# Ledger of designs, part 122: peptides against a protein of PDB entry 3EFO

Target 1, 262 residues: chain A of PDB entry 3EFO
Amino acid sequence: SQLADLYKSCETDALINFFAKSAFKAVLHQPLKVIREILVNQTAHMLACYRKNCASPSAASQLILPDSMKVLPVYMNCLLKNCVLLSRPEISTDERAYQRQLVMTMGVADSQLFFYPQLLPIHTLDVKSTMLPAAVRCSESRLSEEGIFLLANGLHMFLWLGVSSPPELIQGIFNVPSFAHINTDMTLLPEVGNPYSQQLRMIMGIIQQKRPYSMKLTIVKQREQPEMVFRQFLVEDKGLYGGSSYVDFLCCVHKEICQLLN

## One batch from the design tools (peptide; made by RFdiffusion4, then SolubleMPNN)

Design b2_p14_6_s2 (from b2_p14_6, 5 letters changed)
Fold by OpenDDE base, seed 5:
Structure b2_p14_6_s2 (fold): chain B 262 residues (1-262), chain A 14 residues (1-14)
Amino acid sequence: as target 1 above (262 residues)
Amino acid sequence: DLALPDIPELIDIP
């Protein structure tokens, strides 16, 4: 059907870019509450239409996502949780203005990375492979105390280290004997020169490619105070400023879809 | 660009 074809051809990243810019333009003239409601409504309507006209019958307890839009809810939630669309006193006007201006000039790829960071399990690297490790979902549930993760959103880059991260990897990356010896004040990785270090640097270089801004590197140790900043980029988790987790957002969207179809 | 292959078409809502 025509509708089915439309959904198959949908580019969710472009759609999110459009929604983001539209919303960020609207903040100048409309209340934030209204803008958020519109975005949720648009999401629900799109998915409700798919369920009604394109999807195979399924249980009422299930949310149905078209394959081309399977990441729509997660991106939409990230957009909704952006400081530009939040009216919290903890967020300064300057910060809102800054991020608004950034996004208004971002292309599709830039905005995609900005709203949903790339989180890579660095501890799983094969130093003999040129292939990047597969990104994991941006949630604490995907981290491990034994792991090392690289997070990038086009503006910031974080190297997160679990408290039990392998000493051999720590030695390979930082040339120090243990987790405790890592200096988190560093903004650049040392030139250790071993294969693992070189591979990590290569990955960081690839991530930096085609990005308009040079990403500042922050080294983060698990359970240290600065980790709180890092956790803000785990966008699928509950937001610091009242934003919903991905799961909670799915429930919200599902509820609205059901209301639309009843 | 973002590959999340673990997201299914049908998601059980709690």
Scores: peptide ipSAE 0.337, ipTM 0.862, DockQ to the pose 0.625
Fold by OpenDDE base, seed 3:
Structure b2_p14_6_s2 (fold): chain B 262 residues (1-262), chain A 14 residues (1-14)
Amino acid sequence: as target 1 above (262 residues)
Amino acid sequence: DLALPDIPELIDIP
């Protein structure tokens, strides 16, 4: 059917870009609450329509997603949790305005990265490989105390270090003997010159490529105060200043879909 | 494009 073909060909990243720009335009003349409701409603309607007209029958307790839109909910949740759409006094007007303007000019690729950062397990790097490590889901559950992770969203870059990060990797990256010796005030990695350091720098370079802004690097130690800022970019988790976790959002969307189909 | 292979077509809602 024509409808089935539509869902099959859907590009979620482009759709999110559209929704983001539409919503961020709407904030100028509509209440935030209304905008958020519209976004959730649109998400639910799209998925409800698919369930009704395209999907095979499934249990009522299951949310069914088209393959082409399997990441729609997670992206929509990220959009809904963006500071532009949040009415929190902790978020300055300037910050909202800044991010609004940024997104309004972002292409699809930029907005994709902006709303859902890359989170790379750097501790798994193979210095003999030219391939980038596979990104993991942006959730604390995917971090490891023994790991080192690089996060980038096109504007910011973080190097997160677990409290039990391998000393040899710390030495390789920072040229210091232990986690405790890492200076988190630095915004540049030292030129250590070993293969691991070079590989990491290469990866950082690749991530930086084709981005409109130079991402400032922030070094983050697990369990230190600055980690709170880092965790804000773990977009699948519950937001600090509002918004649901990905799981909670799925429940919300599912509930609305069920209501639409009843 | 972001690939999240661990997101299935059918998601059990708790």
Scores: peptide ipSAE 0.330, ipTM 0.857, DockQ to the pose 0.607
Fold by OpenDDE base, seed 4:
Structure b2_p14_6_s2 (fold): chain B 262 residues (1-262), chain A 14 residues (1-14)
Amino acid sequence: as target 1 above (262 residues)
Amino acid sequence: DLALPDIPELIDIP
């Protein structure tokens, strides 16, 4: 069917960009609650239409996502959890205004990265490879106390270190003997010069490439205060300020879809 | 390409 073809050809990243800009424009003249409801409704309607017209029958307990829109819910949730749409008092007006302005000018690729950060397991780096490590889901559940992760959203870059990060990697990156010796006040990695350090720097460079803004680097130790800021970018988790987890959002969307179809 | 290729078409909703 033409509908099926439409879903197959759907550019979800462009759609997210559109929804983001539309919503961020709407905040100027519509209540946030209404905007959020519209976004959820639109998400549900699109997926309900797919389920009704394109998808094979499945159990009522299952959410069906077209291949082209598999990431739609997660990105929509990220959008809904953005400070511009939450407008929490804990977030400064300046920050909301800044992010709104940024998103309004972002291209599709930029907005994609902005709403769903790239989280890379740096501890798995192959110093002999020029390829980036495979990104993991932006959730605390994907972190490891033994791991080192690089997170980037086009504006910020975080290097997160687990409390049990390998000393050899710490030495390789920071030229210090242990986790405790890492200085989190630095915004630049030291020029250690070993292959691992160079590889990490190259990866960081690649991530920075084609981004319109220079990403500030923040070194984050697990269980230290700055980790709270870092965790805000783990967008699949429940937000610090009341945003839904990805799972909760899926449940919400599924419920609405069922209501639309029944 | 969009991230999260591991998301399945069918998701069991709790």
Scores: peptide ipSAE 0.333, ipTM 0.861, DockQ to the pose 0.598
Fold by OpenDDE base, seed 1:
Structure b2_p14_6_s2 (fold): chain B 262 residues (1-262), chain A 14 residues (1-14)
Amino acid sequence: as target 1 above (262 residues)
Amino acid sequence: DLALPDIPELIDIP
């Protein structure tokens, strides 16, 4: 059908950019509650239409996502959890204004990365490969105490180290003998000169390419106080200021779809 | 060009 073809051609990243800018413009004239409701309703309506007109029959307990829009809910939840759309006194007016202005000027690629960061398991790096490691879902459940992860959202870059990260990798990256010796006040990795260090720097360079802002590097040790800041970028988890996890949001969207169709 | 792991078409909602 023509509708099915439309969904196949859907560019979710462009839609998210549009929704973000539309919502961030609307905050100047409409209550936040209304804006959030509109975004949820739009998401539900789009998916309900697909289920009604395009999708094969499935159990009512299952959420059906078209291939072109599989990531729509997760990005929409990230948008809803952005400080600009949250009504919390803990969030300063300046911070909201700053992020609002940033997103209003972002292109599609920039906004995509901003709302859903890249989380790369760099402890699995192949020093002989030029390929980037496959990104993992931005959730604490995907981290490993034995792992080292690089997170980037176009504005910030974090190097997260598990408490049991391999000493040989620590030595390779930082030129120190153990986890305890890592200086988290560093904003630049030392030029150790070994293949692993060079590969990591190359990856960081690739990530930085075509980004409008220079991403400041923050070194984060697991279970230390600064890790709390890092965890805020694990966008699929429950938000610090009351935002839903991705799973909870899926439940919400599914419920809304069912209400629309039944 | 989305940098996300694979998400299934059918998701069981708890």
Scores: peptide ipSAE 0.330, ipTM 0.856, DockQ to the pose 0.594

Design b2_p14_6_s3 (from b2_p14_6 with H10L V11I S12E)
Fold by OpenDDE base, seed 1:
Structure b2_p14_6_s3 (fold): chain B 262 residues (1-262), chain A 14 residues (1-14)
Amino acid sequence: as target 1 above (262 residues)
Amino acid sequence: SLALPDIPSLIEIP
């Protein structure tokens, strides 16, 4: 059908960029509550239309997503959880203004990375491969105490180290004997010169490539206080300031879809 | 073009 073809051709990343800019513009003349409701409503309407006109019959307990829009809900939730759309006293006016202006000038690729960071399992690196490791979902559930992860959102870069990170990797990256010896105040990795270190640096370079801003590197040790900042970028988890998890958002969207169709 | 791990098209909602 014509509608089916439309959904197949949908560029969700561009759509998210559009929604973000539209919402951030609307903040200047509409209440935040209304803006959030509109975003959820638009999401539900698009998916409801798909379910009604394109999707095969399925159980009422199942949420059906078009292949081209599988990531729509997660990105919409990230948008909704952005400080610009939250009315919390803990968020400064300056921060909201800064991020609003930042997103208003972002292209599709930049906004995509900004709203949903890349989280890469660095501990799985193949030093003989030039390919980036497969990204994992931005959730604490995907981290491991034995792992080392690189997170980047186009503005910030974090190197997260589990408390049980392999000593050989610690030595390879930092040239120190153990996790305890890692200095988290550094913003640059040392030039160790081994293949693993070089590969990591290459990956970081690839991530930084074509980004408009130089990402500052923050080294984060698991269970230390600075990890709280890192966890804020695990966008699929519950937000610090009352934002929903991805799962909770799916439930919300599903409920609204059902209401629209029944 | 979205660099995201695979999300299923059919999601069971609790």
Scores: peptide ipSAE 0.414, ipTM 0.889, DockQ to the pose 0.563
Fold by OpenDDE base, seed 4:
Structure b2_p14_6_s3 (fold): chain B 262 residues (1-262), chain A 14 residues (1-14)
Amino acid sequence: as target 1 above (262 residues)
Amino acid sequence: SLALPDIPSLIEIP
């Protein structure tokens, strides 16, 4: 059907970009609550339409996502959790204004990365490979105390280190003997010169080269204060300032879909 | 293309 074809060809990344810009424009003349409701409704309506007209019958307990829009809910949740759409006193007006303006000028690829960061398990790096490691889901559940992760959203770059990260990797990256010796005040990695360090730097370079803005690097140790900031970029988790987890959002969307169809 | 290819089309809602 024509509708089925539409869903098959849907460019969800472009759609998210559109929703983001539309919402961020709307904040100038509409209440945030209304904007958020509209976004949720739009998400639900799109998915409800698919379920009604395109999807095979499924259990009521199951949320059905078209292949082209599997990432729609997660990105929509990220959008909803963005500071621009949150009226929290903890978020400065300047920050909201800044991010709003940034997104308003972002292309599809930039906005995608902005709303859903890349989280790379760099502790798994193969120094002989030129390929980037596969990104993991942006959730605390995907982190490990033994791991080292690089997070980038096009504006910020974080190097997160688990408390039990391998000393050999610590040595490789920072040229220090242990986790405790890492200086988190640095914004640049030392040029250690070993293959692992070089590979990491290359990866960071690749990530940076694809972005219009220079990303500041922040070194984050697990269980230290700056980790709180880092965790805000784990967008699938519950937000510090009232944002829902991805799972909770799915439940919300599913409920609304059911209401629309039943 | 968008990331997160591991997201299934059918998600069991708890």
Scores: peptide ipSAE 0.407, ipTM 0.890, DockQ to the pose 0.575
Fold by OpenDDE base, seed 3:
Parts: structure tokens; sequence; C-alpha cells
Structure b2_p14_6_s3 (fold): chain B 262 residues (1-262), chain A 14 residues (1-14)
């Protein structure tokens, strides 16, 4: 069917960009509550239509996503959790205005990275490989106390260090003997010069490539106070300012789909 | 396309 073909060919990244810009434009004329409701409604309607007209029959307890739109819910949740769409007093008007303007000028690739950061397990690096490590889901559940992770969203770059990070890697990256010796005030990695350090720097360079802004590096130690900021970029988790986790959002969307179809 | 880890097309909702 024409609908089936449409879903197969859907460019979800472009769609997310469109939704983001549309919502951020609407902020000027509509209440935030209405905008959020519209976004959820649009998501639910799109998926309901798919379930009704295109999807194979499945259990009522299952949410069915088109292959081309599997990432739609997670990105929509990220959009809904963006400060521009939140009416929290903790968020300054200036910050909302700033991020609004940023997104309004972002291309598809930029907005993709902005809403859903890359989280890379760099502790698994193969120094002989030219490939980037596979990204993991942006959730605390994917972090490891023994791991070192690089997070980037096009504006910020974080190097997160587990409390049990391998001392050899710490020394390789920072040229210090232990986790406790890492200076989190630095915004640049030292030029240690070993293969691992070089590989990490190369990866950081690749991530920075073709980004419109130079990402400031923040070193984050697990269980230290600044980790709170880092955790806000774990977009699949529950937001600090009342945003839902990805799982909660899925439940919400599923419920709405069921209501539309039944 | 979006570079995200694999998300299944069928998600069991609790």
Amino acid sequence: as target 1 above (262 residues)
Amino acid sequence: SLALPDIPSLIEIP
C-alpha cells in the first residue's frame, strides 16, 4: 500500500528535525502544554496509523514500530524534555532562548546529535582499529564503574570516568597514577603520547569533525558532584526537571495508541 | 540515518 511504502521510506531524522523546529517555532504563539500535547499526539497518531494499516498483528501489550521509525519515540521524548519546552523556573529565559535559536538553525545531522548524544565506551578501544567504538544507549544503566565513556552532543563533550576505571587507562590518558589524581578542572587532555591517548584524541577529533561548534571537554568523575550535569545528557533516563524516561514515554505512547485504535 | 543502538520494532510494554 501507499502507506506501507511511506513508512518504509520515512527519514526519521529529518522528521525529528521538522518536529523540533515546528515546536520551537510554536513556542512563540502557543502554550507549552499545548505544544507538548501536540507532539505526543502526532507521535501516537503516526504509530497508530502504522499499527492499523501496515503492521502485522501483534499482542496488545506490544508497541510496534516501523523499521524506519524505530528511533522516533526516543527522539520525541528527548525533544519533549528539552528546556525550550519545559516551564520550569530553574531554567532561565535566556537559556531557553539560546537553545531555541540553536535548534532553529540546526541541520538534520546536528539536531540528531543534539537531542541524542553519542555515548562511546572508550575503555574498549582497540588502538589498532580505525573504527569508532559502537555507541551505547544514553542511560546510566549502560555505564560501568570500570569504564570510561565519552559523551558528545555537538555542543558539549564529556569524559566520564568510573570509580573503578582501569589505572592503566587513567595513566594512559591523564598521566596520573590513579582515579583520585585526575584533575577535573582541566578542559584539555594532556599530550601523553602513548597509542591509547593518541587513539582517544583521534576519536575526539572525528567526533568534532564537521560540527559547527567546538565542543568544550568536561572531565567527570563518577560520584562527584559535577556528575549531576553529565547525567542530564543521559537522555533515556528520567529527567531532572520532570521529563519521563524513555520507558515511561513508551508506555505513554502505547497507551495513547491503544486509545486511538480501541 | 540516525546512528543509534538497535531498537527493536516490537517492544514489550510493562
Scores: peptide ipSAE 0.417, ipTM 0.892, DockQ to the pose 0.553
Fold by OpenDDE base, seed 5:
Structure b2_p14_6_s3 (fold): chain B 262 residues (1-262), chain A 14 residues (1-14)
Amino acid sequence: as target 1 above (262 residues)
Amino acid sequence: SLALPDIPSLIEIP
């Protein structure tokens, strides 16, 4: 059917970009609440249509996603949690305006990275490999106290270190003997010159490639105050300003779909 | 082109 073909060919990243720009444009003329409702409704309607017309029968307790749109909910949630669409006094008008303008000029690739950061487990690096480590889900649940993670969203780059991160890696990256010795005020990694350091630099370089903005590096130690800023980029978790977790959003969308179909 | 290939098409909703 035409519908089935449509869902198969759907470019979800482009769709998210479209929704983002449409919503951010609408902010100037419509209440934020209305905009958010529209986005949720559109998401629910698209998925409801798929369930009704294209999907194989499944249990009512299951949310069914087209293969091409498996990431739609998570990205939509990220969009909804963006400061531009949040009505919170803690968010300044200037910040909203700034991010609005940024997104309005972003292409598809830029916007997808902006809304859903890359989170890379650096502690798992094979120094002999030229391949980037596989990104993990942007959630605290995927972090490890023994791990080191690089997060990038096209504007910011964070190097997060667990309290129990391997001393040998710390030495390799920072040329210091322990976690406690890491200076988080630095915005550049030292040129240690060992294979691990070189590999990390390479990865950072690859991430920076073709990005319109130079990402400032922030070193973050677990359990230190600056980690709070870092955690805001773990977009699948519950937001600081009332945004839902990914799981909660899935429940919300599922409920809406059920209401549409029943 | 989007990451997160590990997301299943069928998600059990709690």
Scores: peptide ipSAE 0.423, ipTM 0.895, DockQ to the pose 0.570

Design b2_p14_6_s4 (from b2_p14_6, 4 letters changed)
Fold by OpenDDE base, seed 5:
Structure b2_p14_6_s4 (fold): chain B 262 residues (1-262), chain A 14 residues (1-14)
Amino acid sequence: as target 1 above (262 residues)
Amino acid sequence: DLALPDIPSLITIP
């Protein structure tokens, strides 16, 4: 059917870009609450249509996603959690305006990275490999106290270090003997010159490639105050300013779909 | 570009 073909060919990243720009344009003329409702409704309607017309029968307790749109909910949640669409006094008008203008000029690839950062487990690097490590889901649940992670969203780059991160890796990256010796005020990694350091630099370079903005590097130690800023980029978790977790959003969408179909 | 292969088509809602 035409519908089935439509869902198969759907480019979710482009769709998110469209929704983002549409919503951010609408901010000037419509209440934020209305905009958020529209986005949720659109998401629910698209998925409800798929469930009704394209999907194989499944239990009512299950949310069914087209293969091409598996990431739709997570992206939509990220969009909804963006400061531009949040009505919180903690968010300044200037910040909203700034991010609004940024997104309005972003292409599909840029907006994709902006809304859902890359989170790379650096501690798993194979220094002999030219391949980037596979990104993990942007959630605290995917972090490890023994791990080191690089996060990038096109504007910011964070190097997060667990409290129990391997001393040998710390030595390799920072040329210091322990976690405690890492200076988080630095915005550039030292040129240590070992294979691990070189590999990390390469990865950072690849991430920076073709990005319109130079990403400032922030070194983040677990359990230190600056980690709070870092955690805001773990977009699948509950937001600081009232945004839902990915799981909560799934429940919300599922509920809406059920209401539409029943 | 965003590859999240661990997201299934069927998600059991708690």
Scores: peptide ipSAE 0.359, ipTM 0.870, DockQ to the pose 0.599
Fold by OpenDDE base, seed 1:
Structure b2_p14_6_s4 (fold): chain B 262 residues (1-262), chain A 14 residues (1-14)
Amino acid sequence: as target 1 above (262 residues)
Amino acid sequence: DLALPDIPSLITIP
């Protein structure tokens, strides 16, 4: 059908960019509550239309996503959880203003990375491969105490170290004997010169490539206080300032879809 | 061109 073709051709990343800019513009003349409701409503309506006109019959307990829009809900939730759309006293006016202006000028690729960071399992690197490791979902559940992860959102870059990170990797990256010896105050990795270090640096370079801003590197040790900042970028988890997890948002959207169709 | 892990089309809602 014509509608089916439309959904197949949908560029969700561009759509998210549009929604973000529209919402951030609307902040100037509409209440935040209304803006959030509109975004949720638009999401539900698009998915409800798909379910009604394009999707195969399925159980009412199942949420059906078009292939081209599988990531729509997660990105919409990230948008909704952005400080610009939250009315919390803990968020400074300056921060909201800064991020609003930042997103208003972002292209599709930049906004995509900004709202949903890349989280890469660095501990799985193949030093003989030029391919980036497969990204994992931005959730604490995907981290491991034995792992080392690189997170980047186009503005910030974090290297997260599990408390049980492999000593050989610690030595390879930092040239120190153990996890305890890692200096988290550094913003640059040392030039160790081994293949693993070089591969990591290459990956970081690829991530930085074509980004308009130079991402500052923050080294984060698991269970240390600075990890709290890192966890804020695990966008699928519950937000610090009342934002929903991805799962909770799916439930919300599903409920609204059901209301629209029944 | 979204750099996201695979998300299923059918999601069972709790």
Scores: peptide ipSAE 0.356, ipTM 0.872, DockQ to the pose 0.570
Fold by OpenDDE base, seed 3:
Structure b2_p14_6_s4 (fold): chain B 262 residues (1-262), chain A 14 residues (1-14)
Amino acid sequence: as target 1 above (262 residues)
Amino acid sequence: DLALPDIPSLITIP
């Protein structure tokens, strides 16, 4: 069917870009609550239509996503959790205005990265490989105390270090003997010059490539106070300012789909 | 597009 073909060819990243810009434009004329409801409604309607007209029969307890739109819910949740769509006093008007303007000018690729950061397990780097490590889901559950992770969203770059990060990697990256010796106030990695350091710098360069802004690097140690800021970029987790986790959002969307179809 | 291979098309909702 035409609908089936549509879902097969759907470019979810472009759709998210559209939803983001539409929502951020609507902020000027509609209450935030209404905008959020519209976004959830649109998501549910799209998926309900798929379930009704395109998907194979499945249990009511299961959420069915088109292959091309598997990431739709997670992106939509990220959008809903953006400060522009939140009415929290902790978020300044200036910050909301700033991010609104940023997104309004973002292309598809930029908005994709902005809403869902790239989180790379750099502790797994193969210094002989030219390939970037595979990104992991942006959730605390995917972090490891033994790991070192690089997170980038096009505006910020974080290097997260687990409390049990390998000393050899710490020395390789920072030229210090241990985790405790890492200076988190620095915004640039030292020029250590070993293959691992060079590879990491290359990766950072690749991530920075074709981004409109130079991403400031923040070094984050696990269990230190600044980690709280980093955790806000783990977008699949529950938000500090009332946003739902990805799992909770899935439940919400599923419930609404069921209501639409039953 | 962001590749999230661990997101299935069929998700069991708790």
Scores: peptide ipSAE 0.353, ipTM 0.870, DockQ to the pose 0.595
Fold by OpenDDE base, seed 4:
Structure b2_p14_6_s4 (fold): chain B 262 residues (1-262), chain A 14 residues (1-14)
Amino acid sequence: as target 1 above (262 residues)
Amino acid sequence: DLALPDIPSLITIP
């Protein structure tokens, strides 16, 4: 059907970009609550339409996503959790204004990365490979105390280190003997010169080269204060300032879809 | 393509 074809060809990344810019424009003349409701409603309506007209019958307890829009809910949740739309007092007006302006000028690719960061398990790096490691879901559940992760959203870059991260990797990256010796005040990785360090630097370079802005690097140790900031970029988790987890958002969307269809 | 790990098209809501 024509509708089915539409869903098959849907460019969800472009759609998210559109929703983001539309919402961020709307904040100038509409209440945030209304904007958020509209975004949720739009999400639900799109998915409800798919379920009604395109999807195969399924249990009411299941949320059905078209292949082209599988990431729609997660990105929409990220959008809803953005400081521009949350507008929490804990977030400065300047920060909200800054992010609003940034998004308003972002292309599709930039906005994609901005709303859903890349989280790369660099502790799994193969020094003989030129490929980037596969990104993991942006959730605390995907982190490990034994792991080292690089997070990038086009504006910020974080190197997160688990408390039990391998000393050999610590040595490889920082040229220090242990986790405790890592200086988190640095914004640049030392040029250690070993293959692992070189590979990491290459990866960071690749990530940076694809972005219009220079990303500041922040070294984050697990269980230290700066980790709180890092965790805000784990967008699938519950936000510190009232944002829902991805799972909670799915439940919300599902409920609304059911209401629309039943 | 979206730079995101694969998400299933069928999700059981808890």
Scores: peptide ipSAE 0.346, ipTM 0.870, DockQ to the pose 0.579

